# Peptides against a protein of PDB entry 1LOE, part 68

Target 1, 181 residues: chain A of PDB entry 1LOE
Amino acid sequence: TETTSFSITKFGPDQQNLIFQGDGYTTKERLTLTKAVRNTVGRALYSSPIHIWDSKTGNVANFVTSFTFVIDAPNSYNVADGFTFFIAPVDTKPQTGGGYLGVFNSKDYDKTSQTVAVEFDTFYNTAWDPSNGDRHIGIDVNSIKSINTKSWKLQNGKEANVVIAFNAATNVLTVSLTYPN
Target 2, 181 residues: chain A of PDB entry 1LOE as posed
Amino acid sequence: TETTSFSITKFGPDQQNLIFQGDGYTTKERLTLTKAVRNTVGRALYSSPIHIWDSKTGNVANFVTSFTFVIDAPNSYNVADGFTFFIAPVDTKPQTGGGYLGVFNSKDYDKTSQTVAVEFDTFYNTAWDPSNGDRHIGIDVNSIKSINTKSWALQNGKEANVVIAFNAATNVLTVSLTYPN

## One batch from the design tools (peptide; made by RFdiffusion4, then SolubleMPNN)

Design b2_p20_1_s2 (from b2_p20_1, 8 letters changed)
Fold by OpenDDE base, seed 3:
Structure b2_p20_1_s2 (fold): chain B 181 residues (1-181), chain A 20 residues (1-20)
Amino acid sequence: as target 1 above (181 residues)
Amino acid sequence: ATYNLSHTLSDEDIRSLPEY
């Protein structure tokens, strides 16, 4: 199987391997997806196409990605939806539906979206989020309604280290989020 | 604190992804 690995921890104004969409931009070596206002969507796409599945051979690629993020949400009543890491078609465009994290447009499973995402969700959407109302990490397969979730205690303003890996031999997608302190 | 989450993708899920 093929393997694609990438890590983007520092961002410059001329980040050659990213395509910015919506409100996404870089500042102070950080990727900023949105400003703290309502109804904003920002995305950044890895500019090199990733060969996940080869329809001719049936081969599936491994991948590993790592990044660090900070969420500043001191008020739980005034908070955005969170963000996602996602794999989608190369011509993917931002989705503006509220609560869909700029990636999805339905809570129903829709294979035509061709999207797998890991969400870091800070807003409880009654229609699809886990009923406990916890902030959570989710794995989203062709739907904003996560196929699996993990309750996650946000440490406001603290850096979280994330590793996302897919093992093609086992078909297991793994997410690890660590607050080092 | 460390949080781990995993999921085994089905063949259907994999084949739903972009084919190239």
Scores: peptide ipSAE 0.611, ipTM 0.937, DockQ to the pose 0.822
Fold by OpenDDE base, seed 1:
Structure b2_p20_1_s2 (fold): chain B 181 residues (1-181), chain A 20 residues (1-20)
Amino acid sequence: as target 1 above (181 residues)
Amino acid sequence: ATYNLSHTLSDEDIRSLPEY
């Protein structure tokens, strides 16, 4: 099967293959999606679409992506909604902000969303987030309500290394987040 | 610290995603 891989380790104003929407922008060294304020939406789209599946043949492609991110919030106990990596239609536009992360509009499963996301959720939304209230990593399929979650301790201001991979042979989506220090 | 999460996507979920 086909494999698509991309890695982002450094960002800049001239970063190729990025389309910015909303409040998203680049600095010399980093990609910034939002300020640490609720209800903001910043998005960056990778302009080279990933070939995920072929409806004619039924073939499914592998993909792997790696990146680093930093959440630098003024108050570690009052952090905005976090951010998300997502795959969506090529003509996607910002969706509902805040707890919906600019990617979804409902907690109800909606296949027309055509979106799979990995959320790094720093804010507890009572309506759909895990009841323990933990900050968490979530896998979201056509819904902001994660199909699976993992409690995650945010390290404010520190770089997190992320690897997201999809194995077409097993249909398993994997997420790995590491704080190296 | 390392955090791992995985999930097996259903065929329906995969087919719901965009074709490229």
Scores: peptide ipSAE 0.634, ipTM 0.943, DockQ to the pose 0.808
Fold by OpenDDE base, seed 2:
Structure b2_p20_1_s2 (fold): chain B 181 residues (1-181), chain A 20 residues (1-20)
Amino acid sequence: as target 1 above (181 residues)
Amino acid sequence: ATYNLSHTLSDEDIRSLPEY
């Protein structure tokens, strides 16, 4: 079974294999996707082709990606929507609807979106987010309404180490977020 | 602090994704 692996520890203006969309840009060491203002959208795409599944053989590929992110949200009430990692068609364009993380446009399941995402959601959208209002990690399959969520206590301004893996043998997508400090 | 989350994708979900 094929395995695709991406590991990003540092970003820069000359970051290879990234395509920027919307408000996304890089500093010397970081990728910035959005300001702490709602309705801003920034995206970065891996430019290297990846295998997810093969329609001819039915085979499904493993993948693993790791990265570090920082969210600056000192005010719990004045925050942006959050940030997401996603797998989608190469030609996707940023979605501008507030709360949809620049990826989705509906809470209804729509397989034509062809998107799986991991959201790190810092804003409570009553229409689809977990009713407890917690900041959360979510796995989104063709919908902004997460198929599974985990309450997450944001450590403001701290680096979070993320590993996202898909095991083709089990079809399990796993997300691990660690604050090492 | 560590946070873990997982989900088993259905065959339909997988086949809905872009193929290569």
Scores: peptide ipSAE 0.603, ipTM 0.935, DockQ to the pose 0.800
Fold by OpenDDE base, seed 5:
Structure b2_p20_1_s2 (fold): chain B 181 residues (1-181), chain A 20 residues (1-20)
Amino acid sequence: as target 1 above (181 residues)
Amino acid sequence: ATYNLSHTLSDEDIRSLPEY
């Protein structure tokens, strides 16, 4: 099975393979999703369609994506909601902001959402987040309530390297986040 | 520091991914 991959090393103002939604924009070769304002939503979509499963043949494709992100919060102890990498229908529009990260509208499973996401959640929402209150990485399928989470210590202002891979043979989605230093 | 997370997606979850 062929592996699909994304690689975007620079984010220019005329980036042809990105569709910006909401407050998302590029500056100085970086993608900026939001300003430091509560309840704002910024999104960027990869304009080329991806295909993971074939309903006719039953084939499921592998995929791997990698990216680097920086969260630079003015107050490291009172950070906003975080952000998410997501896969959604081609005509997707921004959804509920805040704790829903602009991607979901419910903590209940909603198959009509057709959205799979990896969240990097920096804010504790008591209604659905892990009860320990930790900042966390989560895997979200059709719900803002993660099907699995991993406690994560944010290094404010530092670059984090992320690899997200799906193995079609095992149906395992894997997330790896590394702070090099 | 490295953080790893994995999960096995159900068939229904797979069908929530983009279709050919």
Scores: peptide ipSAE 0.618, ipTM 0.945, DockQ to the pose 0.789

Design b2_p20_1_s3 (from b2_p20_1, 8 letters changed)
Fold by OpenDDE base, seed 1:
Structure b2_p20_1_s3 (fold): chain B 181 residues (1-181), chain A 20 residues (1-20)
Amino acid sequence: as target 1 above (181 residues)
Amino acid sequence: ATYNLSHTLSDEEIKSLPEY
């Protein structure tokens, strides 16, 4: 099967391979999705379309992505809403903000969205989040309601290293988040 | 600290991947 990969080690104002949407922007070699205010949606899209699934042939590509993120919230006890890595149609536009992370519009499964996301969710939304109220990593398919979650302890202000991989031979999507220190 | 999460996508979920 085909394998698609991309990496961005540094961000700048002249980032030609990114499409910024909403409040997303680059500063000081970092991609910033939102400011520390509510009801904002910031997104960045990789501008070169990738081939993941072919409906005609049924072929599915492998992919691996890695990135580092920092959540630096003014109040570590009141952090909303986290962020998400997502794969969506090429003409995707920002969706509902807040708990929907700018990627989804409903907890109801909507196959027409054709969106798969890995969420790093820092805010408990009673309507769809795991009942334990933990901050969590989630795998989302066509819905903000995760199909699988893992409790995650946010380390405010610290760098987290993330690896997201999809193995087309096994259909396994894996997420690994590490705080090195 | 390391956190791992895995999920085997069903056929329906595979078909939910965007087509490019």
Scores: peptide ipSAE 0.616, ipTM 0.941, DockQ to the pose 0.779
Fold by OpenDDE base, seed 5:
Structure b2_p20_1_s3 (fold): chain B 181 residues (1-181), chain A 20 residues (1-20)
Amino acid sequence: as target 1 above (181 residues)
Amino acid sequence: ATYNLSHTLSDEEIKSLPEY
């Protein structure tokens, strides 16, 4: 076995290991996923496929991903839908926007999706979001309806540090979000 | 502020990971 690592400290317009989809683009060394327009979808994919699950052997890889994000909404009480980190098939294309975050098409479980996502959801969708209406972190498997959630208070305009880890020995997926200040 | 979320994936959910 071997460990494949990559690091992107500067997002340039000619970033060779990223595939931009929809409204995703780079500016000022940052990755921007959406414009300030309702129902836009922006995605960025790592261009090199990562071996995570092998159906022949049943083996699943451990992984750890870290990143920093900023949500800077013009109105802190009326923000867009949020964003998601996702793992999807190599030929993935943007899916339904808005509350589906460009990654899913239904609240119903769809095994053909083969998509696992961590959502940072800033908009309450009555049909599938936790009933308390809180902004939340969610783990999504083949559905926009999260299998588990954690209430999260958005600090508008502030950098959040995220670590997502999967332990294949225990099958535990962990998400940590920290506002350091 | 720190927020933590953990979930143990079921066998079905594991098999829902994309295959490469």
Scores: peptide ipSAE 0.620, ipTM 0.943, DockQ to the pose 0.802
Fold by OpenDDE base, seed 2:
Structure b2_p20_1_s3 (fold): chain B 181 residues (1-181), chain A 20 residues (1-20)
Amino acid sequence: as target 1 above (181 residues)
Amino acid sequence: ATYNLSHTLSDEEIKSLPEY
Protein backbone atom coordinates (compact mmCIF):
# COMPACT_ATOMS: atom_id res chain seq x y z
CA THR B 1 0.00 0.00 0.00
CA GLU B 2 1.01 3.60 -0.53
CA THR B 3 2.62 5.34 2.42
CA THR B 4 2.97 9.05 2.98
CA SER B 5 4.95 10.42 5.90
CA PHE B 6 5.96 13.96 6.72
CA SER B 7 6.95 16.04 9.71
CA ILE B 8 6.79 19.76 10.24
CA THR B 9 8.57 20.99 13.35
CA LYS B 10 9.94 24.31 12.16
CA PHE B 11 8.38 26.87 9.89
CA GLY B 12 10.04 29.59 7.92
CA PRO B 13 8.65 32.82 6.60
CA ASP B 14 8.89 31.35 3.13
CA GLN B 15 7.52 27.93 3.90
CA GLN B 16 7.52 26.08 0.61
CA ASN B 17 5.27 23.18 1.48
CA LEU B 18 2.37 25.11 2.96
CA ILE B 19 -0.57 26.95 1.48
CA PHE B 20 -1.98 29.52 3.84
CA GLN B 21 -5.66 30.24 4.12
CA GLY B 22 -7.36 32.90 6.15
CA ASP B 23 -5.30 34.35 8.94
CA GLY B 24 -2.62 31.67 8.95
CA TYR B 25 1.00 32.78 8.76
CA THR B 26 4.47 31.90 9.97
CA THR B 27 6.62 33.73 12.46
CA LYS B 28 9.58 32.78 14.62
CA GLU B 29 9.69 29.34 13.03
CA ARG B 30 6.10 28.75 14.07
CA LEU B 31 2.82 28.56 12.26
CA THR B 32 0.24 30.88 13.72
CA LEU B 33 -3.33 30.05 12.86
CA THR B 34 -5.22 32.81 14.61
CA LYS B 35 -4.92 36.39 15.65
CA ALA B 36 -5.71 37.52 19.15
CA VAL B 37 -9.26 38.43 18.20
CA ARG B 38 -12.55 36.61 18.05
CA ASN B 39 -14.11 35.15 14.94
CA THR B 40 -10.92 34.54 13.02
CA VAL B 41 -9.94 31.46 11.09
CA GLY B 42 -6.50 30.49 9.93
CA ARG B 43 -5.52 27.38 8.06
CA ALA B 44 -2.47 25.90 6.44
CA LEU B 45 -2.54 23.13 3.88
CA TYR B 46 0.21 20.77 2.94
CA SER B 47 1.01 21.83 -0.58
CA SER B 48 1.45 18.40 -2.12
CA PRO B 49 -1.79 16.56 -2.86
CA ILE B 50 -1.99 13.18 -1.19
CA HIS B 51 -3.92 10.22 -2.52
CA ILE B 52 -5.56 8.77 0.56
CA TRP B 53 -8.39 6.66 -0.79
CA ASP B 54 -8.97 5.17 -4.22
CA SER B 55 -12.61 4.43 -4.88
CA LYS B 56 -11.79 2.32 -7.90
CA THR B 57 -9.49 -0.11 -6.15
CA GLY B 58 -10.58 0.37 -2.57
CA ASN B 59 -7.00 0.92 -1.54
CA VAL B 60 -6.20 3.24 1.32
CA ALA B 61 -2.86 4.88 1.94
CA ASN B 62 -0.95 4.88 5.16
CA PHE B 63 -0.02 8.26 6.50
CA VAL B 64 1.96 9.64 9.41
CA THR B 65 2.29 13.26 10.36
CA SER B 66 4.03 14.90 13.27
CA PHE B 67 4.03 18.44 14.52
CA THR B 68 4.24 20.53 17.64
CA PHE B 69 1.81 23.13 18.81
CA VAL B 70 1.41 25.69 21.54
CA ILE B 71 -1.88 26.99 22.84
CA ASP B 72 -2.06 30.09 24.95
CA ALA B 73 -5.22 29.76 26.97
CA PRO B 74 -4.52 30.91 30.51
CA ASN B 75 -8.17 30.94 31.49
CA SER B 76 -9.87 27.63 32.02
CA TYR B 77 -13.20 28.88 30.72
CA ASN B 78 -12.58 32.00 28.66
CA VAL B 79 -10.87 30.40 25.69
CA ALA B 80 -11.11 30.04 21.95
CA ASP B 81 -12.25 26.89 20.20
CA GLY B 82 -8.87 25.26 19.72
CA PHE B 83 -7.58 23.90 16.46
CA THR B 84 -7.56 20.85 14.27
CA PHE B 85 -5.40 18.80 11.98
CA PHE B 86 -7.39 17.62 9.00
CA ILE B 87 -7.33 15.93 5.66
CA ALA B 88 -9.86 17.11 3.12
CA PRO B 89 -10.45 17.40 -0.60
CA VAL B 90 -7.95 19.46 -2.53
CA ASP B 91 -10.39 22.32 -3.04
CA THR B 92 -11.14 22.68 0.66
CA LYS B 93 -11.94 26.19 1.83
CA PRO B 94 -12.00 27.77 5.27
CA GLN B 95 -15.26 27.53 7.14
CA THR B 96 -16.15 30.40 9.42
CA GLY B 97 -18.94 29.01 11.55
CA GLY B 98 -18.22 29.37 15.23
CA GLY B 99 -17.19 26.22 16.98
CA TYR B 100 -16.52 24.26 13.82
CA LEU B 101 -12.75 24.76 13.94
CA GLY B 102 -12.60 26.20 10.45
CA VAL B 103 -13.30 22.82 8.89
CA PHE B 104 -16.98 22.02 9.25
CA ASN B 105 -20.01 24.16 8.53
CA SER B 106 -22.73 22.51 10.58
CA LYS B 107 -23.23 20.16 13.47
CA ASP B 108 -24.70 17.50 11.22
CA TYR B 109 -22.92 14.53 9.75
CA ASP B 110 -22.10 15.19 6.11
CA LYS B 111 -20.43 12.39 4.22
CA THR B 112 -19.95 14.64 1.21
CA SER B 113 -17.39 16.68 3.13
CA GLN B 114 -14.90 13.81 2.85
CA THR B 115 -13.01 15.22 5.79
CA VAL B 116 -11.15 13.49 8.58
CA ALA B 117 -9.91 15.67 11.39
CA VAL B 118 -8.18 15.46 14.72
CA GLU B 119 -9.39 18.22 16.96
CA PHE B 120 -7.65 19.73 19.92
CA ASP B 121 -10.68 21.32 21.43
CA THR B 122 -10.39 23.85 24.21
CA PHE B 123 -13.98 25.09 24.26
CA TYR B 124 -17.05 23.22 25.37
CA ASN B 125 -19.82 23.33 22.80
CA THR B 126 -22.78 21.82 24.57
CA ALA B 127 -24.43 20.82 21.33
CA TRP B 128 -21.81 18.28 20.30
CA ASP B 129 -18.86 18.04 22.70
CA PRO B 130 -18.52 15.42 25.44
CA SER B 131 -20.83 16.25 28.30
CA ASN B 132 -18.08 16.31 30.91
CA GLY B 133 -16.94 19.62 29.50
CA ASP B 134 -13.29 18.62 29.44
CA ARG B 135 -10.82 19.93 26.97
CA HIS B 136 -10.30 17.02 24.67
CA ILE B 137 -8.70 15.43 21.68
CA GLY B 138 -11.21 14.16 19.19
CA ILE B 139 -11.31 12.18 15.99
CA ASP B 140 -13.81 13.63 13.56
CA VAL B 141 -15.12 12.00 10.42
CA ASN B 142 -17.38 14.23 8.37
CA SER B 143 -18.75 15.73 11.57
CA ILE B 144 -17.77 18.12 14.31
CA LYS B 145 -19.22 15.57 16.69
CA SER B 146 -16.25 13.35 17.36
CA ILE B 147 -16.48 9.61 16.92
CA ASN B 148 -14.03 9.22 19.77
CA THR B 149 -12.55 11.58 22.33
CA LYS B 150 -9.91 11.70 25.02
CA SER B 151 -9.86 14.15 27.89
CA TRP B 152 -6.76 16.27 27.71
CA LYS B 153 -5.20 18.60 30.23
CA LEU B 154 -3.81 21.55 28.36
CA GLN B 155 -0.47 22.79 29.57
CA ASN B 156 -0.77 26.45 28.82
CA GLY B 157 1.98 27.84 26.67
CA LYS B 158 3.85 24.54 26.51
CA GLU B 159 4.83 22.71 23.38
CA ALA B 160 2.90 19.54 22.69
CA ASN B 161 4.36 16.95 20.37
CA VAL B 162 1.74 15.29 18.21
CA VAL B 163 1.90 12.21 16.05
CA ILE B 164 -1.08 11.27 13.93
CA ALA B 165 -0.90 8.02 12.05
CA PHE B 166 -3.24 5.97 9.94
CA ASN B 167 -2.50 2.31 9.39
CA ALA B 168 -4.25 1.10 6.28
CA ALA B 169 -3.68 -2.54 7.16
CA THR B 170 -5.70 -2.21 10.34
CA ASN B 171 -7.74 0.91 9.52
CA VAL B 172 -6.62 2.37 12.83
CA LEU B 173 -6.18 6.09 13.20
CA THR B 174 -3.95 6.92 16.14
CA VAL B 175 -3.27 10.21 17.86
CA SER B 176 -0.49 10.72 20.36
CA LEU B 177 0.02 13.97 22.21
CA THR B 178 2.99 14.37 24.52
CA TYR B 179 4.13 17.16 26.75
CA PRO B 180 7.81 16.32 27.17
CA ASN B 181 8.39 18.80 29.96
CA ALA A 1 2.23 13.55 30.07
CA THR A 2 1.08 11.53 27.10
CA TYR A 3 -2.41 11.26 25.70
CA ASN A 4 -3.36 8.54 23.26
CA LEU A 5 -6.51 8.24 21.20
CA SER A 6 -7.31 5.74 18.51
CA HIS A 7 -10.19 4.64 16.36
CA THR A 8 -10.69 1.83 13.91
CA LEU A 9 -12.43 3.30 10.92
CA SER A 10 -15.54 1.53 9.74
CA ASP A 11 -16.17 0.70 6.12
CA GLU A 12 -18.35 3.75 5.81
CA GLU A 13 -15.70 5.95 7.35
CA ILE A 14 -13.06 4.58 5.00
CA LYS A 15 -15.24 5.45 2.05
CA SER A 16 -15.62 8.90 3.54
CA LEU A 17 -11.91 9.64 3.35
CA PRO A 18 -11.00 12.30 0.85
CA GLU A 19 -10.24 10.98 -2.59
CA TYR A 20 -7.89 12.67 -4.97
Scores: peptide ipSAE 0.610, ipTM 0.944, DockQ to the pose 0.765
Fold by OpenDDE base, seed 4:
Structure b2_p20_1_s3 (fold): chain B 181 residues (1-181), chain A 20 residues (1-20)
Amino acid sequence: as target 1 above (181 residues)
Amino acid sequence: ATYNLSHTLSDEEIKSLPEY
């Protein structure tokens, strides 16, 4: 069974600012979100609200986040759907699982979602994923259908270092994934 | 191996960010 593990600098079993939803849980040093079972949902939320966009002033904040994840899959050709980093309303609840990664409900643009996500997608969904069938990193805005994608070769069992940054001055969202070893 | 992805959010996409 595939397991998607996740660690961040401030993460710990006693982290008070994390809210677990669905199948998400902690181990000694890792947050586990996903098993190789479709339609399951494991999520962790940062419980402290952050001011990203102010509709009154139009101001947008910069943000940077970094984390490390590991995907352990007994069979690299039979993997789960992947996982996401996402920003959503404070009262967000788990959404549709499986290919929707527990974050979205449709491939159609839905402004009511108010969700921006970076997906690390390990399963090809014909209805919305890039036609080349590659595992990929994607940027999702109010839809599971990515606005932009980058092919990504999963290294089973290896730590991937991720940096996600948004530059409010340029409106550029960047994702960097590195396998250093 | 390093994989980079970037996207410039449109005005509409910016307004799609959750507000607080």
Scores: peptide ipSAE 0.611, ipTM 0.937, DockQ to the pose 0.614

Design b2_p20_1_s4 (from b2_p20_1, 8 letters changed)
Fold by OpenDDE base, seed 5:
Structure b2_p20_1_s4 (fold): chain B 181 residues (1-181), chain A 20 residues (1-20)
Amino acid sequence: as target 1 above (181 residues)
Amino acid sequence: ATYTLSHVLSDEEIRSLPEY
C-alpha cells in the first residue's frame, strides 16, 4: 500500500541513487547508455531496492514510471539495437549485448532470469523479432523474444515521452510512447 | 504520434517478476 517515488531531473556524474554498469555514464546532465560502438552495453540501475512482488504473500505492487529518451543515430536507416527499461534482481549484472540489449542471454524462456523489460528495439533480429521487420516496442519476460509488440516509427533525434504502468488488480502492463507535435 | 502497447500478464509472468 505504501508508494515509493523518485525523480531525477538532472543526471549528474555523482548521482547517488544510480549505479552505472558497463559503458553507462552521465554527461551534460543526461544519461548516456552507450557509445556509438557496436555491441557495447551500458546500464544504469536505481540503487534502492523496490518491493514489487512478494512470493510469500503473493502481493504485487502497482507502479508507474515515466521518462524521456532520445535516440540520435548518425544514420536513421542503419541504427543500433535500441535500449530497454527493465526490472531485474538487485544483484543484476550486464548480460549479452547487441540484440540482447544487455539484459538477456537467450530467446528461450529462462525463468531464472527474473527479468521483465520494455524494449525499444531499433534493429531487426531475424531470430526473434517480429517478422514484419518494424522497429517496435516490446514487452520481454525472461527472454529477448517479446511476448507482445507494437510497431513504432523512430523519430531520430526527437524526444520521446514514455509512460509504463502496471495495474496489479488487472495484471495489465501498459506502455505509452509519445512524440510531442 | 502516440504508440500504446498493453498486455495482460499471466500468472507465470507475474511470478517472473524479481523478488526483493
Scores: peptide ipSAE 0.616, ipTM 0.941, DockQ to the pose 0.807
Fold by OpenDDE base, seed 4:
Structure b2_p20_1_s4 (fold): chain B 181 residues (1-181), chain A 20 residues (1-20)
Amino acid sequence: as target 1 above (181 residues)
Amino acid sequence: ATYTLSHVLSDEEIRSLPEY
């Protein structure tokens, strides 16, 4: 079965600020979030509060995160839904699985979600994904329907290096995915 | 291979980020 795993610099089984939800768990040096089974949810949360936007002053903070992921799929034509990096309220709980990636519940904009996500989507959901059917990187704001996408060719079993950066001066959110090999 | 996606967040989208 397909396995999606992550390697994060500071990640470890003894990380006190890492909370696992659903099927998420640690294996050696990797964080495993999900298998190739729809409607299952594996999540990991960084429990330390992150303050990015000050509602009183309007100030916005920069942030950068980086990680490495590997998708191992016995059949590259039969993959799961993918995975996501997300920012959500502190008390967030797993949401709808499958195509919603455990983060959202609707393709309609829902401001009460208060969730911003970067998806690495390996399954074409006709109802909301880009019509070309490509696997893609997407930016999701309060909806599983991405506000912007970039086609991405999965390299099965290969390590992908990801950098997600938000520049508060320009309001630009940038996602970079690199297969060095 | 490198894939880059950039997006300028609107005010509404910024307000969707975690608050202080």
Scores: peptide ipSAE 0.599, ipTM 0.935, DockQ to the pose 0.610
Fold by OpenDDE base, seed 1:
Structure b2_p20_1_s4 (fold): chain B 181 residues (1-181), chain A 20 residues (1-20)
Amino acid sequence: as target 1 above (181 residues)
Amino acid sequence: ATYTLSHVLSDEEIRSLPEY
């Protein structure tokens, strides 16, 4: 199977391989998705389409992506809504904000969405989030309701290192989040 | 602290990936 990878170590205002949607922008070599304001949607897309799934052959590519993120909320006890890494159709547009993270529109499974996301969810939405109320990492397939979750303790203002990998031989999607300090 | 989440995607979930 083919392997696809991409990396961006520094962001700039003239970043040519990014498409900004909504409130997404670059500042000081960082990608900023949203300000600390509710009901905002900021997205950034890698502008070069990647080959992941081939419906004709059934082949699926491996991929690995890594990035760091910082959530710096004014109130660490009231943080909404987190963010998500996602894979979506080339012509994707911002979807519902807030708890839907700008990527989905429903907790109902919708195959036409063709969207797979890894969420870093900091806000408990009673309608679909795990009942324990924990902040969590989630894997979302065509729905904001995660197919699998892992409790995660947010460290406000600190850098988290993330690795997301898909192994096409095993069909395993793995998410690793590390706070090094 | 390290947090790891792994999931074996079903055939249907794989087919839910976008095609490019």
Scores: peptide ipSAE 0.606, ipTM 0.939, DockQ to the pose 0.778
Fold by OpenDDE base, seed 2:
Structure b2_p20_1_s4 (fold): chain B 181 residues (1-181), chain A 20 residues (1-20)
Amino acid sequence: as target 1 above (181 residues)
Amino acid sequence: ATYTLSHVLSDEEIRSLPEY
């Protein structure tokens, strides 16, 4: 089975392995995806195409990715939507619908989107988010409505270390988020 | 603090992964 692994720990102005979309850019060795205003979408794509699933053979690749993020959301109620890590077709384009994290178009399942995402959701959308209203990690397949979620307590302004791994032998997708402090 | 979320992808979900 094929294995793909990559890690992004620091970013530079010339960041050669990223393609920026929307408002995404790098500054001070960090990737910034949003401005401090509503209704902005920023995305960054890994520039090297990866082979995840082969429809001819049915084979699925293993993958592991790691990154660190910081969310500044001092007010627990007046916050942005959060952000997402996603895997999508090479011709993927930003989606501007509010609450869909720049990736999806609706809460309805649409297999033609061929998009798998891990969301770090800081805003409660009553139409599709878990009813407890918690900030949460979610796994999204072809829809903003997560197939699985985990409540998560945001540590405002603190670095979170994330590892996302898919094991093709077990078909397990695992997300680990750690605040080391 | 560590938060872990794991999910076993169904056959349908696997077929929904982007292919290249």
Scores: peptide ipSAE 0.597, ipTM 0.941, DockQ to the pose 0.774

Design b2_p20_4_s1 (from b2_p20_4, 6 letters changed)
Fold by OpenDDE base, seed 5:
Structure b2_p20_4_s1 (fold): chain B 181 residues (1-181), chain A 20 residues (1-20)
Amino acid sequence: as target 1 above (181 residues)
Amino acid sequence: TTLSFSSSLNNIYYGAADSS
């Protein structure tokens, strides 16, 4: 079997192993997806294709990813849409912004999307988000409408540690978020 | 505080991204 791993602790101004899209960029050794500006989308992709799922062979790999993020909104009670960790086809381009998080284009299942995402959704979109209106973490498969969600209380400006693990044998995706301190 | 949850991706073999 093949194993691929990488780690980025400091994001440089010319990070060679990342492809920046839209408003995504690096500053102060951190990856910044967007500024607090309306109607913008920023994305960053690992530059090399990763063998997670191969449509030709049908092989699906196990994977574990961890990252730390900070949402620093000007107003903790009126924030933007959030962001996602996603896996998409090679040459993927930014999709619809706003509630679609720049990753999807529909709330209806679209197999042509071939995209799996874990969303950290800070904005309630009545058309597809959980009716309780809570900010939440969601697992999205070819649709912005999550197949499963978990209420999440945003701690504005605080670092959150995330771990996303997928077990191909059991076909289970696990998401964990921790606010240290 | 820690938050964790899991989900089965029943059709991942057809719905997941082709990363190759």
Scores: peptide ipSAE 0.397, ipTM 0.740, DockQ to the pose 0.031
Fold by OpenDDE base, seed 1:
Structure b2_p20_4_s1 (fold): chain B 181 residues (1-181), chain A 20 residues (1-20)
Amino acid sequence: as target 1 above (181 residues)
Amino acid sequence: TTLSFSSSLNNIYYGAADSS
């Protein structure tokens, strides 16, 4: 069984196993995707490609990832747009910003994007987000319109622990988020 | 406070996402 793993506990100024895109950068040993300014997209990619799905054999790998994040918005009443954890082709580049979170370009299903994402969405986009208007966690497959969502109460400035696991045998992606405090 | 949910990604097997 082929296994690939990596761990980054502190993000350095020259993090060689990450590819930074757009406004993504490191500071104070943290990965920062965007500054608190409008219309920015920042991404960070693990530098080595990982084989999750083989189109020839149909085999799909199990995977689990965990991370801690902080959203620190200057105005807690107007927070946009959130961020994603995503899996995309090796040559992926930043996509549409704003509500598309720099990962997608359409609410319509686009198989060619070959992108799966877990969104932590802080801004309600009427065209595709759940009608209740809640901030939410979403599972996105080739579209910014989530195939499933869960309402999420953002604790601004607080650390959240996330675990995302995919079981290939059951085809189930599981997302858990915990605010320890 | 813990939040957890899951979803089927069955369509991945039909070529929805190829990470290779």
Scores: peptide ipSAE 0.379, ipTM 0.728, DockQ to the pose 0.030; fails the geometry check
Fold by OpenDDE base, seed 3:
Structure b2_p20_4_s1 (fold): chain B 181 residues (1-181), chain A 20 residues (1-20)
Amino acid sequence: as target 1 above (181 residues)
Amino acid sequence: TTLSFSSSLNNIYYGAADSS
């Protein structure tokens, strides 16, 4: 069996193990994915391909990732869409459609995208988001329309600790978000 | 939450994305 791991504690100006797309960049040892303007997309990818599916055996790898993030969205109307953690093919490109978090381009299921994402969504898109209008965490498989969501109360400007784990044996993806008190 | 996916996930990236 194969195991691949990586860790990025600080985001440097010449981060060699990241590929930046769109408006993504590093500053002050943080990764910034969007400018403080409308209609922008920024992404950062781990630069090395990761093997999580074996086409010969059909085996899918377990994975676990952890990160912290800060969102500054003091109101619900004049805000960006949020951000995603995602897994996608190596040739993945930023998507520019509004509300699609730079990752998807349709609410219709499209298996050809081969993209799995966990969204941290701060903007209510009536066409696909949960009707309660809550900010939410979503699990997205080949569509911006989440297969499952959980209401999430954003603590504005506070660091959130996230753990995302996938168990291949059970096909269960677990997302944990914590605001330390 | 059960995640069911059956696609070619050989050679993938982990990524982060944001949009406004």
Scores: peptide ipSAE 0.062, ipTM 0.631, DockQ to the pose 0.073
Fold by OpenDDE base, seed 4:
Structure b2_p20_4_s1 (fold): chain B 181 residues (1-181), chain A 20 residues (1-20)
Amino acid sequence: as target 1 above (181 residues)
Amino acid sequence: TTLSFSSSLNNIYYGAADSS
């Protein structure tokens, strides 16, 4: 079994193991992905490709990732589109912004996207988001239209702890979000 | 939640993205 791991405790201005795309940057030991400006996309990628699918055996890797994030919204209503953790092919580039979170281009399933994402969606897009209009966590596979969602209450300015785990044997992706404080 | 994807994920990045 091959295992790859990495950890970033503090983000520095010379973060050598990240590729920054769009408006993403580091400041004050944090990764900042977007400014509070419309239609901006910021992305950060782990700089080394990770082997998840073995073409010879067909095996898919398990993975567990954890991170903390803070959303500082200028107000509590209808601000920004959201944040997402994603897995995408090598040489991935920023995609459509806004409601597509810079990761997707369609609400229709597009296998050519080859992208899996966990969205922390703070803006209701009528065309694809859950009809209750709640802020939500979504699991996205090759589409901005989530295959599953869970209502989520944003605590503005508070640190959220996230764990995302994938079990390849069961194909189950588990997302956990907690506000410890 | 079960993931069912039919694309090749041979070499990939873990990433984070945000948009507004």
Scores: peptide ipSAE 0.034, ipTM 0.595, DockQ to the pose 0.071

